# Designs tried in a protein design run: peptides against a protein of PDB entry 7QUU. Part 42

Target 1, 43 residues: chain A of PDB entry 7QUU
Amino acid sequence: DAVEPSVEKEYKKIISFRDTVFEGKHQQFLVPNNVRLKFLRDR

## One batch from the design tools (peptide; made by RFdiffusion4, then SolubleMPNN)

Design b2_p22_6_s1 (from b2_p22_6, 13 letters changed)
Fold by OpenDDE base, seed 5:
Structure b2_p22_6_s1 (fold): chain B 43 residues (1-43), chain A 22 residues (1-22)
Amino acid sequence: as target 1 above (43 residues)
Amino acid sequence: EIDKKLEEFKKKLFEGEEVTIL
């Protein structure tokens, strides 16, 4: 199934967030307000 | 399917709920 380019771009940001913050590991966590605001601004 | 998971992740991220990174 073809993923829309906009959705793919945002999914790549989630993967980049995983790789940079959690070293590509599967993890459950509470998102701190400062990290949340950074991620939302980098949209 | 990816879109629904992405929107759920964005919602939890925005609300400050627990999220899972895969």
Scores: peptide ipSAE 0.035, ipTM 0.436, DockQ to the pose 0.130
Fold by OpenDDE base, seed 3:
Structure b2_p22_6_s1 (fold): chain B 43 residues (1-43), chain A 22 residues (1-22)
Amino acid sequence: as target 1 above (43 residues)
Amino acid sequence: EIDKKLEEFKKKLFEGEEVTIL
C-alpha cells in the first residue's frame, strides 16, 4: 500500500518525536489521531 | 530501561493531546 506523502511526513515527525522523548529534550508535539493509531498498530 | 521509556512514549502518544516533553 502506497503511503500518501502527507502521511509519510507525519511518520517522520513521530520518529523525531520518539527520539526527542528518549533523549529527554523539551518539546511540544501534536500527533494527528489517524497517524497515531497507525503508529501504534505498526509497532 | 529502553522498554519502560518506549511504553511511556506509547501511552503519551495514545492519550492524544499535545505531548509536552518536559
Scores: peptide ipSAE 0.020, ipTM 0.387, DockQ to the pose 0.088
Fold by OpenDDE base, seed 2:
Structure b2_p22_6_s1 (fold): chain B 43 residues (1-43), chain A 22 residues (1-22)
Amino acid sequence: as target 1 above (43 residues)
Amino acid sequence: EIDKKLEEFKKKLFEGEEVTIL
């Protein structure tokens, strides 16, 4: 199934957020709950 | 200590709670 471009954009935000958290960077990210929950379940 | 804080952070993130990154 092709991931919609809107959903792909939100996945990229979650990946950037994850990397920021693990790197200890102080940055705020707005990530939709549905995309966030999917990403956390796939890990 | 870091691992415990990380697991608590993942839990809050999963539950949709506000998380502060210090």
Scores: peptide ipSAE 0.019, ipTM 0.341, DockQ to the pose 0.054
Fold by OpenDDE base, seed 4:
Order: structure tokens, then sequence, then C-alpha cells
Structure b2_p22_6_s1 (fold): chain B 43 residues (1-43), chain A 22 residues (1-22)
């Protein structure tokens, strides 16, 4: 199923967020609600 | 203690659009 370009862009933000969390960097992120919920479930 | 802070972080991540990574 082709992921809509909007959803792919949001998913890339979650990957960047995840990687920043693992790197232990202090940073603020704006995470869209739907992508945030997916990130919390897939871990 | 670390696990509780991680749970609080996950909760803030779930509830809020803007999240500060610690």
Amino acid sequence: as target 1 above (43 residues)
Amino acid sequence: EIDKKLEEFKKKLFEGEEVTIL
C-alpha cells in the first residue's frame, strides 16, 4: 500500500525524533498526534 | 527511578504535541 506522502513525511519526523532520543540530545520536537501514537505502539 | 522518568516521558509524548527530549 502506497503510504501517502504526508504520512511518510510525518514518519520521517518520528525517525529523526527516535534517533535524537537514542543519541541523548536535549531537543524540542513537534510530533503529530497520529504519528506519535504509532511511535509509542511500535516500540 | 529511571523507569518512572521514562514512563512520564512516554505519557507527555502521548498527550502533548510538543515534547522536550531529556
Scores: peptide ipSAE 0.019, ipTM 0.331, DockQ to the pose 0.096; fails the geometry check

Design b2_p22_6_s2 (from b2_p22_6, 9 letters changed)
Fold by OpenDDE base, seed 3:
Structure b2_p22_6_s2 (fold): chain B 43 residues (1-43), chain A 22 residues (1-22)
Amino acid sequence: as target 1 above (43 residues)
Amino acid sequence: DIEEKLEKFRLELFKGEEYIKL
């Protein structure tokens, strides 16, 4: 299926955020208690 | 599908008053 350009842009932002955190560029960040972060580990 | 998965993630990230701004 074709992914809309806006959806692809948001997906790239999520992956960029994941990679930045896991590379150790962020020592501390705030996450809401009700957020499911498991998605960040998936493709 | 990637669009369905992304939509489910948006609902978790932006629900309520507290959310992650990416």
Scores: peptide ipSAE 0.033, ipTM 0.447, DockQ to the pose 0.178
Fold by OpenDDE base, seed 5:
Structure b2_p22_6_s2 (fold): chain B 43 residues (1-43), chain A 22 residues (1-22)
Amino acid sequence: as target 1 above (43 residues)
Amino acid sequence: DIEEKLEKFRLELFKGEEYIKL
């Protein structure tokens, strides 16, 4: 099945977010629900 | 696939957790 273009776009944004925030350092961060990006939350 | 990877990542970050570990 073809992945929807929207899902691929969201994944790329999540990876960009990960790379920006964590920089591969395996850190732990508190993220309040009101600060979380909508596309990172459960569907 | 990318959808499975997306879901796994969402679960790791946000499902029932206040902390992100990556």
Scores: peptide ipSAE 0.034, ipTM 0.435, DockQ to the pose 0.185
Fold by OpenDDE base, seed 1:
Structure b2_p22_6_s2 (fold): chain B 43 residues (1-43), chain A 22 residues (1-22)
Amino acid sequence: as target 1 above (43 residues)
Amino acid sequence: DIEEKLEKFRLELFKGEEYIKL
């Protein structure tokens, strides 16, 4: 089944954010896992 | 496929820790 364009866009944003943060290109802070999930989805 | 990858990504990021450093 073709992935909905909305889901693909969300995935790409989450991956881009992850990579930016984990490469040390963003301010580091501790976040609860559940909050992090919400935060990533909202990007 | 992307939905499955997204779910796997979520599981990798959030499994096993109470807090993750971002």
Scores: peptide ipSAE 0.030, ipTM 0.414, DockQ to the pose 0.180
Fold by OpenDDE base, seed 2:
Structure b2_p22_6_s2 (fold): chain B 43 residues (1-43), chain A 22 residues (1-22)
Amino acid sequence: as target 1 above (43 residues)
Amino acid sequence: DIEEKLEKFRLELFKGEEYIKL
């Protein structure tokens, strides 16, 4: 099934975030302002 | 578990209405 373009866009942001946090790629990305950044500490 | 943390974070990203640049 084709993934909705909006959902695909958000998944790309998640992947970019993952890569920045865990792989140290330091890519600039947009994330929701209400997301708990505790994830950054608990990698 | 790091995969479980990623899934929780993924769910939070889908609920976000406003975005900030990090």
Scores: peptide ipSAE 0.034, ipTM 0.424, DockQ to the pose 0.219

Design b2_p22_6_s3 (from b2_p22_6, 12 letters changed)
Fold by OpenDDE base, seed 1:
Structure b2_p22_6_s3 (fold): chain B 43 residues (1-43), chain A 22 residues (1-22)
Amino acid sequence: as target 1 above (43 residues)
Amino acid sequence: EIEKKIEEFRKELFEGQEVIIL
């Protein structure tokens, strides 16, 4: 199925955000420590 | 399928938080 270009852009943003949160480099959002720890476990 | 995965990730990342992805 062709993914709508809007959905693909949103997915890329979510993945980029996840990776930035995982790296602990995200200062623009108060990402709770429990959310960061979940990503650490999933890698 | 991809939309469902996006929604699962939104819940996992942002449930109970107001977060804007720029």
Scores: peptide ipSAE 0.024, ipTM 0.451, DockQ to the pose 0.238
Fold by OpenDDE base, seed 2:
Structure b2_p22_6_s3 (fold): chain B 43 residues (1-43), chain A 22 residues (1-22)
Amino acid sequence: as target 1 above (43 residues)
Amino acid sequence: EIEKKIEEFRKELFEGQEVIIL
């Protein structure tokens, strides 16, 4: 199934966002510690 | 499938969570 290029681009941005949240390096938002701890468990 | 994973991830980050914009 061909993924729409717009959806693939949005997915790549969300993965990058996830990784910055996990590292606590996201500059646009203070993410709650419980959300960061979820990413620690999923890795 | 990918759109569903995107929406699930948005819910996991923001649903029921207070997030401060910097």
Scores: peptide ipSAE 0.030, ipTM 0.425, DockQ to the pose 0.413
Fold by OpenDDE base, seed 5:
Structure b2_p22_6_s3 (fold): chain B 43 residues (1-43), chain A 22 residues (1-22)
Amino acid sequence: as target 1 above (43 residues)
Amino acid sequence: EIEKKIEEFRKELFEGQEVIIL
């Protein structure tokens, strides 16, 4: 089944966020500290 | 199917918390 364009756009933002946090550039995002620490542990 | 996996991944990454891109 085709993914709705709105859902695909949201997923791309989540992936971009993940990758940015993993690169240590997480300052571009407002996130709870526990979420930030989760991504930093996966590095 | 894919939409359910996206929503599961969103919930797993953010623990149900809101995230704002600046």
Scores: peptide ipSAE 0.032, ipTM 0.454, DockQ to the pose 0.305
Fold by OpenDDE base, seed 3:
Structure b2_p22_6_s3 (fold): chain B 43 residues (1-43), chain A 22 residues (1-22)
Amino acid sequence: as target 1 above (43 residues)
Amino acid sequence: EIEKKIEEFRKELFEGQEVIIL
């Protein structure tokens, strides 16, 4: 099933945001520390 | 399938907060 181009664009934005939060480039975003640690283990 | 994974991921990251990614 082809993913709608809008949904794929939103997914890419969320992944880019995740990556930049982990790189410390988005320290201004209050991501809960427990959520941050979950994604560090899944990498 | 992918849409459900995106929604689960949004819910896990933001705890139901609307976040505008520029």
Scores: peptide ipSAE 0.024, ipTM 0.444, DockQ to the pose 0.167

Design b2_p22_6_s4 (from b2_p22_6, 11 letters changed)
Fold by OpenDDE base, seed 1:
Structure b2_p22_6_s4 (fold): chain B 43 residues (1-43), chain A 22 residues (1-22)
Amino acid sequence: as target 1 above (43 residues)
Amino acid sequence: DIDKKLEEFKLEMFKGQEYTKL
């Protein structure tokens, strides 16, 4: 099934956030302490 | 400013969530 456009947009934002983190653009910052943090690390 | 953009993203996507330092 195709992912809903609104959900896809949210995932793209999350991926962009993750990439910013892992590119080392921030040494330290606060991230959500929830299931979405698992998504950021595992994908 | 990337810090501002990241803060705006957190406020939009994770409002009301608890945060951990990375």
Scores: peptide ipSAE 0.047, ipTM 0.488, DockQ to the pose 0.260
Fold by OpenDDE base, seed 2:
Structure b2_p22_6_s4 (fold): chain B 43 residues (1-43), chain A 22 residues (1-22)
Amino acid sequence: as target 1 above (43 residues)
Amino acid sequence: DIDKKLEEFKLEMFKGQEYTKL
C-alpha cells in the first residue's frame, strides 16, 4: 500500500515529537495539539 | 507501548487540528 507523501510527512513529525518528549531532544517543529497532550499524559 | 500508540494514529484525526510549535 502506497502511503501518500502528505501522510508520511505528518507521521515523521509525530515520531520527531515522540523523540523530543521522551528522549529530551529539543527540535523546533509543529505538531497537532491533541498529539502533544496525549504524549504529555503518557509521561 | 508508545510506538503502538503512534501506529494507531490516523491522519484524519489531525486534519483541521490546531498545531503547537515545540
Scores: peptide ipSAE 0.052, ipTM 0.483, DockQ to the pose 0.215
Fold by OpenDDE base, seed 4:
Structure b2_p22_6_s4 (fold): chain B 43 residues (1-43), chain A 22 residues (1-22)
Amino acid sequence: as target 1 above (43 residues)
Amino acid sequence: DIDKKLEEFKLEMFKGQEYTKL
């Protein structure tokens, strides 16, 4: 399934926020069901 | 609570979306 580029953009903000807030300490997190996770698993 | 702040941010950005744990 194709994920909308807008959804991917907003999800990147969440990941950037997570990484900033948690200093990389949290490996497990909730993501929207319709987001492409391939780029998130590599971080 | 940092976890609460993260969840509030996700809910604001993706209001009405369902979430899966990774």
Scores: peptide ipSAE 0.052, ipTM 0.486, DockQ to the pose 0.212
Fold by OpenDDE base, seed 3:
Structure b2_p22_6_s4 (fold): chain B 43 residues (1-43), chain A 22 residues (1-22)
Amino acid sequence: as target 1 above (43 residues)
Amino acid sequence: DIDKKLEEFKLEMFKGQEYTKL
């Protein structure tokens, strides 16, 4: 299935955010209510 | 800068949305 380029860009940003959190660079973040938080549990 | 990248992420993806604390 072809993912639309706009959606792929969204996923890449969410993964980058996840990686930043799990690297321990910040202890607490404000995150948008509508963020796909499922990506924060996958490594 | 990581803080800059995080802020850019928030601004581009979630402009006008409310936030919760993790």
Scores: peptide ipSAE 0.058, ipTM 0.519, DockQ to the pose 0.233

Design b2_p22_7_s1 (from b2_p22_7, 7 letters changed)
Fold by OpenDDE base, seed 2:
Structure b2_p22_7_s1 (fold): chain B 43 residues (1-43), chain A 22 residues (1-22)
Amino acid sequence: as target 1 above (43 residues)
Amino acid sequence: PKVVTPEELEEKIEEIRKEVRE
């Protein structure tokens, strides 16, 4: 099993989290449009 | 689910970073 670099694991988890949140499918979070727009600009 | 702030999203990203580095 190629141990993925910690950076790649981090990236995959962050992107998965972001996509789930912005699609409105996250179990914990509901993102209003204004919050989404702010977050996308500040990355 | 609760309405989230940008700060809460950033906090959750930092939690993910911490979990990967531990």
Scores: peptide ipSAE 0.378, ipTM 0.800, DockQ to the pose 0.639
Fold by OpenDDE base, seed 3:
Structure b2_p22_7_s1 (fold): chain B 43 residues (1-43), chain A 22 residues (1-22)
Amino acid sequence: as target 1 above (43 residues)
Amino acid sequence: PKVVTPEELEEKIEEIRKEVRE
Protein backbone atom coordinates (compact mmCIF):
# COMPACT_ATOMS: atom_id res chain seq x y z
CA ASP B 1 0.00 0.00 0.00
CA ALA B 2 1.31 3.45 -0.92
CA VAL B 3 2.04 5.54 2.19
CA GLU B 4 0.12 8.85 2.15
CA PRO B 5 2.43 11.79 1.21
CA SER B 6 1.69 13.55 4.54
CA VAL B 7 2.57 10.42 6.57
CA GLU B 8 5.84 9.93 4.64
CA LYS B 9 6.77 13.60 5.19
CA GLU B 10 5.96 13.29 8.92
CA TYR B 11 8.10 10.13 9.22
CA LYS B 12 11.10 11.71 7.44
CA LYS B 13 10.98 14.83 9.63
CA ILE B 14 10.72 12.79 12.86
CA ILE B 15 13.65 10.54 11.88
CA SER B 16 15.78 13.56 10.88
CA PHE B 17 15.04 15.26 14.21
CA ARG B 18 15.85 12.10 16.21
CA ASP B 19 19.14 11.51 14.37
CA THR B 20 20.22 15.15 14.88
CA VAL B 21 19.47 14.96 18.63
CA PHE B 22 21.21 11.58 19.16
CA GLU B 23 24.32 12.65 17.20
CA GLY B 24 24.69 15.60 19.61
CA LYS B 25 24.21 18.13 16.78
CA HIS B 26 20.99 19.66 18.14
CA GLN B 27 21.56 23.19 19.49
CA GLN B 28 18.97 22.90 22.29
CA PHE B 29 19.16 19.30 23.55
CA LEU B 30 21.72 17.04 25.22
CA VAL B 31 20.53 13.41 25.41
CA PRO B 32 21.70 11.21 28.32
CA ASN B 33 22.17 7.47 27.66
CA ASN B 34 19.06 6.38 29.61
CA VAL B 35 16.82 8.68 27.51
CA ARG B 36 18.44 7.45 24.27
CA LEU B 37 17.82 3.78 25.19
CA LYS B 38 14.16 4.45 26.13
CA PHE B 39 13.51 6.30 22.85
CA LEU B 40 15.03 3.45 20.78
CA ARG B 41 12.85 0.82 22.56
CA ASP B 42 9.60 2.77 21.95
CA ARG B 43 9.96 2.38 18.14
CA PRO A 1 21.93 23.01 25.32
CA LYS A 2 20.02 21.39 28.21
CA VAL A 3 19.57 17.77 29.26
CA VAL A 4 16.41 16.54 27.51
CA THR A 5 13.74 14.27 29.03
CA PRO A 6 11.69 11.67 27.09
CA GLU A 7 8.62 13.89 27.57
CA GLU A 8 10.38 16.89 25.97
CA LEU A 9 11.35 14.74 22.95
CA GLU A 10 7.73 13.54 22.61
CA GLU A 11 6.54 17.18 22.73
CA LYS A 12 8.88 18.09 19.84
CA ILE A 13 7.66 15.07 17.83
CA GLU A 14 4.04 16.20 18.32
CA GLU A 15 5.07 19.70 17.13
CA ILE A 16 6.46 18.12 13.92
CA ARG A 17 3.20 16.13 13.45
CA LYS A 18 1.18 19.34 13.79
CA GLU A 19 3.33 21.15 11.18
CA VAL A 20 2.84 18.33 8.63
CA ARG A 21 -0.96 18.15 9.11
CA GLU A 22 -1.52 21.95 8.83
Scores: peptide ipSAE 0.378, ipTM 0.800, DockQ to the pose 0.723
Fold by OpenDDE base, seed 1:
Structure b2_p22_7_s1 (fold): chain B 43 residues (1-43), chain A 22 residues (1-22)
Amino acid sequence: as target 1 above (43 residues)
Amino acid sequence: PKVVTPEELEEKIEEIRKEVRE
């Protein structure tokens, strides 16, 4: 089935956010390794 | 920037979902 444009936009924004956070480049968030690993395990 | 919890990351993801679906 075709992915709705809103769902694709949501996915792209979420992935971009996640990558930015885990690269340590997010302006608001610093993610310790233990928090990063927990997040990746739970998701 | 602040040290973040997994729960705070989930909250931010939910904010993104709301912004896209409005």
Scores: peptide ipSAE 0.378, ipTM 0.800, DockQ to the pose 0.702
Fold by OpenDDE base, seed 5:
Structure b2_p22_7_s1 (fold): chain B 43 residues (1-43), chain A 22 residues (1-22)
Amino acid sequence: as target 1 above (43 residues)
Amino acid sequence: PKVVTPEELEEKIEEIRKEVRE
């Protein structure tokens, strides 16, 4: 299915943020393991 | 960096959603 450009842009930004945080490369956030596991189940 | 809660991550995701729609 064709995804609307705005929806695709939103998705890409959210995934990029998530990946940066979970890789421990985010300057602002440190994610504990229990929080990481929650987000892996919810996606 | 600070230890983040699930709620704080959800708030940041919602901020990104607002920025894309503006």
Scores: peptide ipSAE 0.376, ipTM 0.799, DockQ to the pose 0.732

Design b2_p22_7_s4 (from b2_p22_7, 7 letters changed)
Fold by OpenDDE base, seed 2:
Parts: sequence; C-alpha cells; structure tokens
Structure b2_p22_7_s4 (fold): chain B 43 residues (1-43), chain A 22 residues (1-22)
Amino acid sequence: as target 1 above (43 residues)
Amino acid sequence: PKVVTPEELEEEIKKLREEVRK
C-alpha cells in the first residue's frame, strides 16, 4: 500500500531526529512533541 | 515530550520501517 503523504512527512521527521540523537550518543533524550511516534505506529 | 532511550527509539523506527515497506 502507498504510504499517505502525512505519514511519510512524520516518518522523515523521526528519521532526522534519530540521526541527530544517535550522533550525540545520549543515553536518554526528549522526543519533541512534533515527532508523532504514536501516530505513525498506529498506521 | 517523553523521555526515551536510543534502544527504544531504534525499536520504534524498526517497526515503522516494516509498515512503510508493506
């Protein structure tokens, strides 16, 4: 199935955030409110 | 905002990648 444009947009935000966090080697971090993990997981 | 670990985030990304590939 084709991924909806809204889901793809949020997925790209999550990937960008992940890469930033992993480069920083943090043990814990705050997920920004604009990164809609729950929304994407439910799709 | 919620606090997560890198391992928790990677697990969520893995799940999302699987869904996107369907």
Scores: peptide ipSAE 0.053, ipTM 0.399, DockQ to the pose 0.127
Fold by OpenDDE base, seed 5:
Structure b2_p22_7_s4 (fold): chain B 43 residues (1-43), chain A 22 residues (1-22)
Amino acid sequence: as target 1 above (43 residues)
Amino acid sequence: PKVVTPEELEEEIKKLREEVRK
């Protein structure tokens, strides 16, 4: 499935934030309403 | 969009990881 470029961009931000959180770098994050947290299941 | 704290997001990620391992 072709993911919309805007959604893909936000997914990349979420993945980056996820990795940062696990590295001990804690920052506030904005999650778009169209982005589902279930995407974070993948590494 | 919703604002989530690092702690809230970390807990949700943890929950999702546990669900995938089941």
Scores: peptide ipSAE 0.049, ipTM 0.388, DockQ to the pose 0.110
Fold by OpenDDE base, seed 4:
Structure b2_p22_7_s4 (fold): chain B 43 residues (1-43), chain A 22 residues (1-22)
Amino acid sequence: as target 1 above (43 residues)
Amino acid sequence: PKVVTPEELEEEIKKLREEVRK
């Protein structure tokens, strides 16, 4: 089945975020308490 | 605020990979 465009877009965002973190540009991010990782992906 | 850990990040990536493969 075709992947929903929204899911693919979120996946691409999280990969970009991962690469930024793991390349050492950002070792850690501060987010509000109880906020899920989607909060960072939507930036 | 809380720190986002590498483990939390990898778990979310894993979930999204599973959704993309459906």
Scores: peptide ipSAE 0.055, ipTM 0.416, DockQ to the pose 0.113
Fold by OpenDDE base, seed 3:
Structure b2_p22_7_s4 (fold): chain B 43 residues (1-43), chain A 22 residues (1-22)
Amino acid sequence: as target 1 above (43 residues)
Amino acid sequence: PKVVTPEELEEEIKKLREEVRK
């Protein structure tokens, strides 16, 4: 089913991360404040 | 702003898209 562009855009602003995001020795980036980052334990 | 890895960011965005399409 096709998702409306407006709805998809809003959902893309909400991202849930695991603790493993910070465990790796990978390159790190600053995520802008317009993107909501929540850890699973905050749900 | 928060610090995250690009790989985890892309994975979570992918999952979110799949959930929205259900």
Scores: peptide ipSAE 0.051, ipTM 0.397, DockQ to the pose 0.154

Design b2_p22_8_s1 (from b2_p22_8, 13 letters changed)
Fold by OpenDDE base, seed 4:
Structure b2_p22_8_s1 (fold): chain B 43 residues (1-43), chain A 22 residues (1-22)
Amino acid sequence: as target 1 above (43 residues)
Amino acid sequence: ISSEKLRKEFKEELEYLKKVQA
């Protein structure tokens, strides 16, 4: 089944965050207010 | 990527991020 565009965008943000964590940078990035992973918003 | 691959990757990344979250 098709993945909703909003879910795909959230996935891409999660990947970006993961990559930042792997680099040990913990760089700030914009997180939509409706993202499911609340810990990303509550930084 | 396919919907199935996306869902799988999403779940795995979610589990990983839960481990390293501050």
Scores: peptide ipSAE 0.047, ipTM 0.463, DockQ to the pose 0.096
Fold by OpenDDE base, seed 1:
Structure b2_p22_8_s1 (fold): chain B 43 residues (1-43), chain A 22 residues (1-22)
Amino acid sequence: as target 1 above (43 residues)
Amino acid sequence: ISSEKLRKEFKEELEYLKKVQA
C-alpha cells in the first residue's frame, strides 16, 4: 500500500538511527521482539 | 543529543509507527 510522505520521512529517520546504533556510535538499542517494523530487525 | 535522549525519541517514534503501520 501507499505510504504517506510524513510517514516515509519518519521511516527514514528511524532506519538511519538503527544503522547508527548498530555501527557502535551509540549504546545499542534493543529492538523489542513484538515490533512490527521489519526493517528494525533486519540488517 | 545524548544517547539516552536519542533512544527515548527512537522509542517514541517506534510506538507511533506501530500505530500507523498495518
Scores: peptide ipSAE 0.078, ipTM 0.507, DockQ to the pose 0.065; fails the geometry check
Fold by OpenDDE base, seed 3:
Structure b2_p22_8_s1 (fold): chain B 43 residues (1-43), chain A 22 residues (1-22)
Amino acid sequence: as target 1 above (43 residues)
Amino acid sequence: ISSEKLRKEFKEELEYLKKVQA
């Protein structure tokens, strides 16, 4: 399925947050395994 | 931004995307 433009913007934002946290610039934020957004766990 | 602010905004975006995806 194609992703709506508005949703795509939000995906880009949350990926940026994820990368920043997991790179060690900030205290790590643990993403629960039950989260449906698979890309949050796939670095 | 501060670690606390980053975590807060990340959680807010996560919850928003969960609602849209559901």
Scores: peptide ipSAE 0.083, ipTM 0.524, DockQ to the pose 0.064
Fold by OpenDDE base, seed 5:
Structure b2_p22_8_s1 (fold): chain B 43 residues (1-43), chain A 22 residues (1-22)
Amino acid sequence: as target 1 above (43 residues)
Amino acid sequence: ISSEKLRKEFKEELEYLKKVQA
């Protein structure tokens, strides 16, 4: 099943954010409503 | 990458992030 383009965009941002966070360079990103990781939505 | 591949990676990342979430 296909993922909506808008959601796919945000998935990419989250994955990019993960790498960036672990490198110590936090960035802003949007989080889909279906993401269960609350700490991501709070950023 | 394909949506399927992205979903897989995202799922794996979510599971990983759940483990390391403080």
Scores: peptide ipSAE 0.055, ipTM 0.498, DockQ to the pose 0.081

Design b2_p22_8_s2 (from b2_p22_8, 11 letters changed)
Fold by OpenDDE base, seed 5:
Structure b2_p22_8_s2 (fold): chain B 43 residues (1-43), chain A 22 residues (1-22)
Amino acid sequence: as target 1 above (43 residues)
Amino acid sequence: VSSEKLRKEFEEELEYLKKVAE
């Protein structure tokens, strides 16, 4: 059950974003087309 | 990394992001 490289890349971006937010930064980036991730694109 | 472990970690981080982004 290995993760596809493209999927792993996007998941790591979200984890990195969490760390940035925790440090008081709110940098936006492109995320996969997923309604669950809408708040990361629209803010 | 297994798909299931990475998915669970990803979902946990998203839940945190929803809270801090409000």
Scores: peptide ipSAE 0.048, ipTM 0.466, DockQ to the pose 0.245
Fold by OpenDDE base, seed 4:
Structure b2_p22_8_s2 (fold): chain B 43 residues (1-43), chain A 22 residues (1-22)
Amino acid sequence: as target 1 above (43 residues)
Amino acid sequence: VSSEKLRKEFEEELEYLKKVAE
């Protein structure tokens, strides 16, 4: 089945995080509190 | 895109990202 829009939005945030890490940036990025991946919010 | 395929792909990536973020 197709990915739900809310889940797709979370994955886009993960991609953004990945890109930040790979660029060697340690800056915090805004992650909504409802994202399931807690480790991204706590960063 | 299959939700299952997408989830599996991201799960592998997340394992790496967790290690880097720690």
Scores: peptide ipSAE 0.050, ipTM 0.504, DockQ to the pose 0.202
Fold by OpenDDE base, seed 1:
Structure b2_p22_8_s2 (fold): chain B 43 residues (1-43), chain A 22 residues (1-22)
Amino acid sequence: as target 1 above (43 residues)
Amino acid sequence: VSSEKLRKEFEEELEYLKKVAE
């Protein structure tokens, strides 16, 4: 199923935020290993 | 991780969260 453009835009915002955190431009937060959201842990 | 992979993972997890919320 194709993702709606509006939803895709929101995903891009989340990706941008994550990248900012991982680049050290924002205070990093700890993600517990038991969190299912893999995109928060993996690079 | 590429943006493509990150997007797919996010979509998968959102689908999971929807099921859990039902």
Scores: peptide ipSAE 0.054, ipTM 0.462, DockQ to the pose 0.092; fails the geometry check
Fold by OpenDDE base, seed 3:
Structure b2_p22_8_s2 (fold): chain B 43 residues (1-43), chain A 22 residues (1-22)
Amino acid sequence: as target 1 above (43 residues)
Amino acid sequence: VSSEKLRKEFEEELEYLKKVAE
């Protein structure tokens, strides 16, 4: 099944967050509540 | 993109992020 473009965009933001964290950056992402995990709520 | 493929990649990255956040 295909994922809607809006949902795909949000998932890709979280996937890219790995590199942001590894580089020591404090970039924040807006994530939908249904996929927002506790450790990312303040990120 | 395939929902299964995206979900697998997403879950893999989240597992990494959990370890980094600890």
Scores: peptide ipSAE 0.026, ipTM 0.433, DockQ to the pose 0.242

Design b2_p22_8_s3 (from b2_p22_8, 11 letters changed)
Fold by OpenDDE base, seed 1:
Structure b2_p22_8_s3 (fold): chain B 43 residues (1-43), chain A 22 residues (1-22)
Amino acid sequence: as target 1 above (43 residues)
Amino acid sequence: LSSEKIRKEFEEELEYLKKVAA
């Protein structure tokens, strides 16, 4: 459960990137099923 | 951004995070 501060910072970057892409009305891209980052699949 | 560019950037970042979180 505990995440390193550096990793958490990178997670936030990815979330921000994801949200920007989805808000920009871009074509949806596929998130690989083997991705461990659950928040990428939950949009 | 093209779908390919978005996907590539995402995958690169995910690869990094997988390594550091392992």
Scores: peptide ipSAE 0.065, ipTM 0.486, DockQ to the pose 0.061
Fold by OpenDDE base, seed 2:
Structure b2_p22_8_s3 (fold): chain B 43 residues (1-43), chain A 22 residues (1-22)
Amino acid sequence: as target 1 above (43 residues)
Amino acid sequence: LSSEKIRKEFEEELEYLKKVAA
């Protein structure tokens, strides 16, 4: 099953935001290990 | 942006995605 385009856009936005935070472009904060969405932890 | 503002924006988007993925 393909992901709907609207949901995919939100995924890409979150990944971009995550990378920005982890790369130090903004003040970093830790993503909890119990976060359900695995792609938030995997870069 | 302060770390708190960044955190709030991040958590808001995460909450949305959790609802969609549930």
Scores: peptide ipSAE 0.058, ipTM 0.474, DockQ to the pose 0.062
Fold by OpenDDE base, seed 5:
Formats: sequence, C-alpha cells, structure tokens
Structure b2_p22_8_s3 (fold): chain B 43 residues (1-43), chain A 22 residues (1-22)
Amino acid sequence: as target 1 above (43 residues)
Amino acid sequence: LSSEKIRKEFEEELEYLKKVAA
C-alpha cells in the first residue's frame, strides 16, 4: 500500500541515519529483532 | 551533530514512526 508522504519522509531520515552509522561515521548499533520498522532490520 | 545527539533524535523519530505504523 502507498505510504503517506509525511511518513515516507520520516522513513528516509531514519534510513539515512542508519546507513551513516553502519558506514562507520558514528558508533555502530544493533537493531533488535522485535523492532516493528522492517527497514531498520533490512540492510 | 555529536553521535549522542544524533542517537537521541533517532530514538525520538523511531518512537514517532512506531506510533504511526501501529
């Protein structure tokens, strides 16, 4: 289903943060398996 | 932005998105 534009913008912000961390620009973190936001687990 | 500041913003944003997705 189509995601609301406002929500999509927020998703993109978080994905950008995630990628920055995993690229080594910030301290790495682990995403728990029970996190509801799938895009945080998928990388 | 410091790493700590970014982490706090991320956590706040994550909480918001969890509410929206619920």
Scores: peptide ipSAE 0.061, ipTM 0.481, DockQ to the pose 0.063; fails the geometry check
Fold by OpenDDE base, seed 3:
Structure b2_p22_8_s3 (fold): chain B 43 residues (1-43), chain A 22 residues (1-22)
Amino acid sequence: as target 1 above (43 residues)
Amino acid sequence: LSSEKIRKEFEEELEYLKKVAA
């Protein structure tokens, strides 16, 4: 299943954002386990 | 950045993505 280009760009932004937070460059916060977007939880 | 600012930016991105993917 192909992902639309606009959605793909937003996925990349969110993944980069997540990694920055969890690497300690920003104050960390917990991502809920029930979040629909699974890639936010997987590291 | 404060935890509150990070959460707000995170929620904004999630909201946009949900709209586009719906």
Scores: peptide ipSAE 0.064, ipTM 0.486, DockQ to the pose 0.059

